# Designs tried in a protein design run: peptides against a protein of PDB entry 5FRP. Part 164

Target 1, 225 residues: chain A of PDB entry 5FRP
Amino acid sequence: VEWTESIPQIIATREDISKELNQALAKTFIDSDPRVRRTSVMIFNKVPVTEIWKNITNKAIYTSLLHLAREKHKEVRELCINTMAKFYSNSLNEIERTYQNKEIWEIIDTIPSTLYNLYYINDLNINEQVDSVIFEYLLPFEPDNDKRVHRLLTVLSHFDKKAFTSFFAFNARQIKISFAISKYIDFSKFLNNQESMSSSQGPIVMNKYNQTLQWLASGLSDSTK

## One batch from the design tools (peptide; made by RFdiffusion4, then SolubleMPNN)

Design b2_p26_4_s2 (from b2_p26_4, 10 letters changed)
Fold by OpenDDE base, seed 5:
Structure b2_p26_4_s2 (fold): chain B 225 residues (1-225), chain A 26 residues (1-26)
Amino acid sequence: as target 1 above (225 residues)
Amino acid sequence: SFLDPLEPNLLPEDIEKGLKNLLTLG
């Protein structure tokens, strides 16, 4: 654990990380100790993206990072999901595509598919996290239409069939959520009106209100799990 | 299981030793 914590400093100070260091780092991602794996993932958070791309040239490190998204250890998995999403976004913003880094880009370009494929696990906590990183890093709010479209096309360009299916399902769900929220507001307004509550529609709207709340709540992870 | 557990390959101690060796050679 302690030695992995020193890696960010080494990467920041040394322009040429030796092939040997890359090999050693690659081994830390598959270490049996989740603390070592966690620390390894944190390198991608602590070191600037430009320095990572410059100094980490072993493709196995990037592949291993992506693999940790499906790791059993919850903390490491969650950290990895956030880290790879952020790293993807930063890479798109700061790293040029060159012939020299092509092999690494081929791996990084699979991050969106890797994340969207996590929906098939059908875990509410994972789903919520994936939702969060999509909005924060993959497809962030962008007021510039051209930039927004370009980002979307970039994300979609490397999707596998499963990722596309998940993408469509996600968007459909978001539309439904938006609709449900709209209805919730409408029902709430109705129920707050005394005249409306006393009408024959009062009980019907109350039932619909409760159903809407239940539906919205069912999409939220149980904080106790 | 949709989760793919990582197989333990290296002890933290071995990694630490390896890194120390690499840092001292450079």
Scores: peptide ipSAE 0.034, ipTM 0.541, DockQ to the pose 0.028; fails the geometry check
Fold by OpenDDE base, seed 4:
Structure b2_p26_4_s2 (fold): chain B 225 residues (1-225), chain A 26 residues (1-26)
Amino acid sequence: as target 1 above (225 residues)
Amino acid sequence: SFLDPLEPNLLPEDIEKGLKNLLTLG
């Protein structure tokens, strides 16, 4: 743990990390101690993306990072999911594609697929986290249409079949959520109107309002779990 | 209709099944 905690400083101070250090770091990602794995993931959060790409050249480290997205240890997994999504976004923004870094990019380009494949675990907490990182890092809000489309195409270009299916399911769910929210608003407006509430439709709308709320709530993870 | 019931969320597997079914009906 202590050794791994020193890695960010080492990376920040050294222009080149030795092969031995890369190998040692690779081992920390598969360490039996979840604290070691956690600390290893944190390197990607503490070190600038440009320095990571420069100094971490062992592809096994990146592969191992991606594998931790399915880590059994909740804290490590959650950290990893956030970290890899952010790292992907930062890499797209700050790292040029070159012949020298091609092999690493081949791994990094699988991050979207890796994340979308997590939906197949069918865990509500994981789903929520994946949803969050998609909106925050993978497909962030971009007012420029060309940039938005370009990002989307970049993300989709490396999807496997399962990721595509998951992507469509995600989008379908988002449409449904949007629809539900719209209905919630409409029903709320209706119920706030005394004349409407006193009409024959009043009880019907109240029922639909409750159903809408229930549906929306059912899609949310219990934060107390 | 404004009062139509909401459909439940579909899992990726359900979407895949739906797509396959749609493709076979054509």
Scores: peptide ipSAE 0.005, ipTM 0.394, DockQ to the pose 0.037
Fold by OpenDDE base, seed 1:
Structure b2_p26_4_s2 (fold): chain B 225 residues (1-225), chain A 26 residues (1-26)
Amino acid sequence: as target 1 above (225 residues)
Amino acid sequence: SFLDPLEPNLLPEDIEKGLKNLLTLG
């Protein structure tokens, strides 16, 4: 009986603690110190997705996380992009859509658009990272066609116009890359054949080979920058 | 364009404490 009487007070206390914690955490995501922002993002990596959804109820935290994708500090930005993509994927897999979490889902459902919109920054390092997280977390390889289509439709269902444009551009680029790689292989095989190299086509293929290499290399980020 | 962060001062130690609290409240 005494324990039962303490339950409402405990619940109230926990709610108050949770509220204070959420308010404090919301401030850390917008802190001027990049170390603080980094540590804040790491919460989403260290805590299970189910516990995050249960205990982080302040919408501002999720909104702030998404904003850090455009963070000026490179390390924080890169961490954030990976974190939010992973968190999105884990949420889709593990979190049910309920009336209570609807408002948070409205934010989380914008993660794909947020990521695809990063292509408009026109930074090679960012582009490579976005490409990576798309393949790893947003649209992972799925052998089941129905599941693959369902995931795709889920991702696309919340796209803005810019994200759609980026999506189509991304896919077109992937097709072009695949084609270029195929040609690179063909040209390499040709050039490795001595009889072919001595033919009238030798110099032409060599030129095409070099052009293909240059095109492929131009899409790579400088690891030293 | 990149966003500029705002200036609230919460120390990394406070964040760690918050993380521990999140793990215990669950």
Scores: peptide ipSAE 0.023, ipTM 0.591, DockQ to the pose 0.024
Fold by OpenDDE base, seed 2:
Structure b2_p26_4_s2 (fold): chain B 225 residues (1-225), chain A 26 residues (1-26)
Amino acid sequence: as target 1 above (225 residues)
Amino acid sequence: SFLDPLEPNLLPEDIEKGLKNLLTLG
């Protein structure tokens, strides 16, 4: 009888503890020490997505995670960008949309827009990272057409105008890159043929080859920075 | 011990401990 009477108190205590932990965790995301912020972001990488959704109920934590995408501290920012993209993808795959988690989903659904808006910073390193997470997590390769279309529509469904603009610009850039790579290959094949190199077109193709290489190289981030 | 929500500037080690505790309580 006494044990049964203690159960409600234990449950209440656990709920209180969960609330306190959520409040404490929310503070760590805005801590002045970048090491603390980094550790907080790592929670989303170390803990299964289902457990995060179950135990992290404070919406401020998710909002704070998204804000760290624009962090000046490079390591924290890069970690955050990768983390939120992965978390978004995992959430789409594993978390059902319910009435109870609606408010959290409203935040999570803004992750694609948040990421695409980073292109407006005009930083080559950030651009490269955003490109990477788009291909890896947001719009991964999917051979099933229906699944691919569904994912695309899901990603686009919450885009703001700026995100749409960035999306179209990204796609246009990818087409140009693909074209340039194709031409690079064609030029390389031509130049590897001795008969072609000895022709009047040899010097012309060599020049175009060099121009193509320079263009491709200029679009890459400086790995030394 | 649970993380004190009122303690400023939580150390990374404390955060990790708190997270482990959170996962075990679920």
Scores: peptide ipSAE 0.024, ipTM 0.513, DockQ to the pose 0.021

Design b2_p26_4_s3 (from b2_p26_4, 10 letters changed)
Fold by OpenDDE base, seed 3:
Structure b2_p26_4_s3 (fold): chain B 225 residues (1-225), chain A 26 residues (1-26)
Amino acid sequence: as target 1 above (225 residues)
Amino acid sequence: SFLDPLEPNLLPEDVEKGLKNLLTLG
C-alpha cells in the first residue's frame, strides 16, 4: 500500500524532471558557446522524430531552433537549416496532428516560411543551402500526384507574403537555370562537332557557351568565403 | 540581422548528460 502511494509522487517527480530538463534544454539553444548550441541542435538529428515530439514539450525549444537559422556562427546555422528542414519533413511523415500537439505544430508549420525568408539575407551560401533543403526535404521528388500536391499545399499553407515572393522567385530561377543548362548542353554538343566548329557559327556558339557558363557560375557561392 | 547568442550557462558535456536523462525518463 505504501509503495502505491509513492507512485503518484514518482510520476509527478518524473514530470517535474521532464519539465526541468526541457527548461534546461531551452537555455542551451541560446548559450553563448556555439558548441553548446550545436550539441542542442544535434538532438534533433540523433533522436527519432517521434521521441522528440513526445519528450520535448517546451515550445521555446522549437522556436529557438528556428531562430538559429539566422545564427552568426556558420556551422551552427548550416546545421540548424538542415536539421529543421529534415525535422519538418519527418514530422509531416510520422507525426499526426492532434489537439495535444497543436501548439508545437503551429511552430513547425512555420519552418517553410522561415527557410524561404532566408533568401532575403542575400547570401549565396545560405541561398544554396536553402535550395538544397527545399529539394531534399520540403518538396522532395514524389511520383504520386496527389501526395505531391498535398505536400505542396501543406508547405504553402503557412507562407507569409515574403515567403510567397521568395517561392515564386525561386521557381522562376529554377526555370531559368534549367533553360541555361539545356543551352549549355546544346552548345557543348555543337562544339564537340568538328564540322560545326569550323562553320561560321562556331565563334558565335563559343561566345554563347561562355556566356552561359558565366551565368551559371555567377549563381554559385565562393567556396573560399 | 543574425542573432547573437547569450552568455553560456551550460557546458556541452552537461547538455549531453541532460539529453541522456531526458531520453531515459521518457
Scores: peptide ipSAE 0.104, ipTM 0.679, DockQ to the pose 0.023
Fold by OpenDDE base, seed 4:
Structure b2_p26_4_s3 (fold): chain B 225 residues (1-225), chain A 26 residues (1-26)
Amino acid sequence: as target 1 above (225 residues)
Amino acid sequence: SFLDPLEPNLLPEDVEKGLKNLLTLG
């Protein structure tokens, strides 16, 4: 743990990390101690993306990072999911594709698929986290249409079949959520009108309002868990 | 109904339909 904590500083101060250090770092990602694995993931958060790409050349490290997205330890998994999504986005923004880094890019380009495949675990907490990182890092809000489309195409270009399936399911869900929210607003407006509430439609709208709320709530993870 | 349970998985046929729709909107 202690030596792993020093790695970010070493990477930041040294132009090149030795092969031995890369090998040692690779081992930390598969360490039996979750704290070691956590610390290893944190390197990707503490070190600038450009320095990571420069100094971490062992492809096994990146592969192991992606694997931790399915880690049993909740804290490590959650950290990994956020980290890899952010790292993907930062890499797209800051790292040029070259012949020298091609092998690493081949791994990094699978991050979207890796994340979308997490929906198959059928865990509400994981689903919520994946939803979050999609909006924050993978497909962030971009007002420029060309940039937005380019990002989308980049993300989709490396999807496996399962990721595509999850992607479509996600989008369908978002449409449904959007529609439900719209209806919630409409029903709320109706219910706030005294004349409307006194009408024959009052009880019907109240029922629909409650159903809408229940549906929306059912899709949310328990924040206490 | 839009109030149907949220499902994370789609059938292969739905995926194919989705892909076709995406390709036609472009």
Scores: peptide ipSAE 0.009, ipTM 0.398, DockQ to the pose 0.035
Fold by OpenDDE base, seed 1:
Structure b2_p26_4_s3 (fold): chain B 225 residues (1-225), chain A 26 residues (1-26)
Amino acid sequence: as target 1 above (225 residues)
Amino acid sequence: SFLDPLEPNLLPEDVEKGLKNLLTLG
């Protein structure tokens, strides 16, 4: 009986502790020190998704996490982009939609749009990272057609106009890349054949080969930057 | 454009403490 009477106080104390913790954490995500911001983002990587949803109830934390995708500090930004994409995927897989978590889901559902909007920065390093997280976390390979379509529809359902445009541009680019790679292979095979190379088509194919290589290389980020 | 980080100075140690607290509240 006495223990049961202490439970509400313990729950209230836990709520108070939780509130204070959430308030403190919300401040760390907007701290002027990039090390603090980095450490804050790492919470989402170190703590299981179910525990994050349970214990982090302050909306400002999630909003701030998404905002860090446009962080000036490169390391923090890159970490944030990977973290939010992974967190989105894990949330879709492990977290049920309830009335209680509706407001947080409203924020989390904007992650795909947030990521696709990063293409408008027009930075090759950012583009490559966004490409990577799309294939790894947002739209992973799924052999089941129904599941694949369902995931796609879920991702698209919260897109803004800019994200839709970016999505179509991304897909068009992927098709072009695939085509270019196919041509590269064909040209390489042709040039490796001595008889073909000695033909009248040899110089023409060599030129097309070089153009294809240049096009493919132009899409790669400078590893030194 | 990139966004500027805002105001409060908390120490990395405080964030780590917050992380530990999250792990213990579960």
Scores: peptide ipSAE 0.114, ipTM 0.684, DockQ to the pose 0.024
Fold by OpenDDE base, seed 2:
Structure b2_p26_4_s3 (fold): chain B 225 residues (1-225), chain A 26 residues (1-26)
Amino acid sequence: as target 1 above (225 residues)
Amino acid sequence: SFLDPLEPNLLPEDVEKGLKNLLTLG
């Protein structure tokens, strides 16, 4: 009889401990030391997605993770952007939507919008990173058309107006890049042909080649910064 | 604009310890 009465108290104590741990963890995401913030973000990389959803129940932790995408500290920001994108993808693949986890999903579903809104910072390094995580985690290559469409619709379903605008701009840019690369290849082939280089079109194509190269290079991040 | 962090004073090792504890309780 005494053992059965202790079980609810133990469960309550464990829930209380879990709650306290979640509260303590939430504070680490806003710590003034970037090393502490980094360590906190790394939890989402080290722990399986299913265990995170099970054990991290404080919504403030997820909200704080998303805020770190705009962190001034470069290393923490970059880690956060990669982490949240990966976490989003893993959650879509491994976590079912239930009534109990609805509030957390409401936050997680804003990750795509959060990432696309980073384009408005107009930083080349951030833009490159966002481009990368979109292709790797948000909208990965999927040969199955139904799965691909479903993922796309899921990503778009929670976009704000700014994210939607960025999405269109991104796609337009990708088309332009693809076209420029195609032209670069064509010009390169032309210039590698000696007969073509000796023609009256040689100098014209050379100029277009240089312009295309300059345009492509201008879109690349400065690796020295 | 980028966000400024707030002022809690925890150590990275304490965070790691807390995480381990969280995972063992689940």
Scores: peptide ipSAE 0.115, ipTM 0.687, DockQ to the pose 0.023

Design b2_p26_4_s4 (from b2_p26_4, 12 letters changed)
Fold by OpenDDE base, seed 5:
Structure b2_p26_4_s4 (fold): chain B 225 residues (1-225), chain A 26 residues (1-26)
Amino acid sequence: as target 1 above (225 residues)
Amino acid sequence: SFLDPLEPLLLEEDFEKGLKNLLELG
């Protein structure tokens, strides 16, 4: 009987501790020290997704995580972009949608839009990173057609208008990149043939080869910057 | 201090146009 009477107090105490922890954690995401912000983001990488959803209940934490994708500090921003993409993917795979977690899902479902909106910054490094996390986490290779379609529909279902626009632009770019690579290969084969190179088409193909390389390079960030 | 977020520099139309131009030059 006495043990049963203590249960409400224990639950209340745990809720209070959880609330305080969540409030404290929320503050770390907006800390002036980038090391603190980095550490906070790393929680989402180090702790299993199921435990995060269970223990991190303050919406402000998730909102703050998403905001860090546009942080001026490069290292924290890059970490955040990778982290939020991975967290989104893991959440889709491991977390069921319930009434209790609906409000958190409403935030998490905006991650794809948040990421695709980063293209509007027009930074090549950011663009490359966004490209990478899209292929790795948002829309990974999936041999199962039903799963692939379901994932795609899930990602698209919460897009804002800007995200849709960037999505179509991204896909168009990928098609063109694929085409350019194909042409690069063709031109390379032609140029490696001495007879072909000595032909009247030699200079023309060389020019096209160079143009193709220039085009491909223009879409890539300078790894030295 | 509030971290100044990176503001989008391109409007939707500018992004589409820029990407289209990049793609058409190939």
Scores: peptide ipSAE 0.010, ipTM 0.501, DockQ to the pose 0.196; fails the geometry check
Fold by OpenDDE base, seed 1:
Structure b2_p26_4_s4 (fold): chain B 225 residues (1-225), chain A 26 residues (1-26)
Amino acid sequence: as target 1 above (225 residues)
Amino acid sequence: SFLDPLEPLLLEEDFEKGLKNLLELG
């Protein structure tokens, strides 16, 4: 743990990290102690993206980072999912594609597919986190249509079949959620009107309102667990 | 250790069933 905690400072101060240091760092990502794995992931949060690309040249480190998205240890997994999504976005914005970094880009370009494949775990907490990082880092709000389309095409260009299926399901779900929220608002307005609530439709709309809430809530993780 | 992928959530089927139930009440 202590050795791994020193790595961000070393990367920030040195222009070139030795092959031996890269090999040692790669081992920390697969360490049996979750605290060591957590500390390793934190390197990607503490060091600027440009310095990581410059100094972390062992492809096994990037591959291991992606594998930690499926980590059984909740804290490590959650940290990894946020970290890899952010790192992907920062890399697209700040790192040029060159012949020298091609092998690393081949790994980084699989991050969107890796994240969309997490939906197949069927865990509500993981699903919520993946939804969040998609909106925050993978497909952020972009008012420029050309930039938005270019980002979308970049994200999709390395999808496997499962990721495409998840992508379409995700978008279909968003449309359905939007519709449900619209109905929730309509029912709420009706129930807040005294004349409407006292009508013969009052009990019917109340039932529809409750069903809408139940449907919306069923897609949320239990925050108490 | 890593989480084993469970059977693919056909995200579409679960949400379609939920939406159908919502629409039938509309």
Scores: peptide ipSAE 0.018, ipTM 0.573, DockQ to the pose 0.083; fails the geometry check
Fold by OpenDDE base, seed 2:
Structure b2_p26_4_s4 (fold): chain B 225 residues (1-225), chain A 26 residues (1-26)
Amino acid sequence: as target 1 above (225 residues)
Amino acid sequence: SFLDPLEPLLLEEDFEKGLKNLLELG
């Protein structure tokens, strides 16, 4: 743990990380102690993306990072999911594709698929986290249409079949959620009008309002789990 | 140790059923 905690500082101060150091770092990602794995993942959060690409040249480190997205240890997994999504976004924005970094890009380009494949675990907490990182890092809001389309195409270009399926399912879910929210708003407006509430439709709309809330709530994970 | 993949919750059928139910609500 202590050794791994020193790595961000070393990377920040040294331009030449040795092959041996990369090999040693790779081992920390598969360490039996979740604290070591956590600390290893944190390197990607503490070190600028440009420095990571420059100094971490062992592809096994990146592969191991992606693998941790499915770790049973909740804290490490959650950290990893956020970290890899952010790292992907930062890499797209800041790292050029070259012949020298091709092998690393081949791994990084699988991050979207790795994340979308997490939906197949069928865990509500994981699903919510994946939803969050998609909106925050993978497909953030972009007012420029060309940039938005380019990002979307980049994300989709390396999807496996399962990721595509998850992507379409995700979008379908979002449409439904949007519809439900729209109905919630409509019903709320109706119920806030005293004349409408006193009408014959009052009880009907109240029932629909409650059903809408229940449906929306059913899609949310238990925060206590 | 890693989580094993399960069948996705994102089955279109479940979502379609949910949407149908919402549509029936008006």
Scores: peptide ipSAE 0.022, ipTM 0.576, DockQ to the pose 0.083; fails the geometry check
Fold by OpenDDE base, seed 4:
Structure b2_p26_4_s4 (fold): chain B 225 residues (1-225), chain A 26 residues (1-26)
Amino acid sequence: as target 1 above (225 residues)
Amino acid sequence: SFLDPLEPLLLEEDFEKGLKNLLELG
């Protein structure tokens, strides 16, 4: 743990990290102690993306990071999912594609697939987290159409078959959620109107309102678990 | 250790049932 905690400082101060250090770092991602694994993931959060790309050249580190998305330890997994999504976004924004970094990009370009494949675990907490990182980092809101399309194409260009399927399912779900929210709003407005509520439609709309809420809630994980 | 994937979420089917129920209310 202590050694791994020193890595961010080392990376920040050293322009050329030795092969030995990279190998040692790679081992920390598979350490039996979840605290070590956590600390290793945190390197990607604490060190600037440009410095990571420069100094972390061992492919095994990046592949191991991606594997931790399926880590049984909840804290490590959650941290990893957020970290890899953010790292992907930062890499797209700050790292040029060159011949020298091609091999690392081949791994990083699989992050979207890795994330979308997490939906197949069928865990509501994981699903919610993946949803969040998709909107925050992977496919963030972009008002510029060209940039939005470019990002989308970049993400899709490296999808495996499972990721595509998940992607389409995700989008279909979003449309449905949007519709449900719209109905929720409409029903809420209706119910807040005394005249409308006293009408013959009042009880009907109340029922619809409740059903809409139940449907929306069914897609949410229990935060207490 | 890694989480084993469960059966693929037929996300579409579960939501379609929910949506149909919502549409029948409209």
Scores: peptide ipSAE 0.019, ipTM 0.582, DockQ to the pose 0.081; fails the geometry check

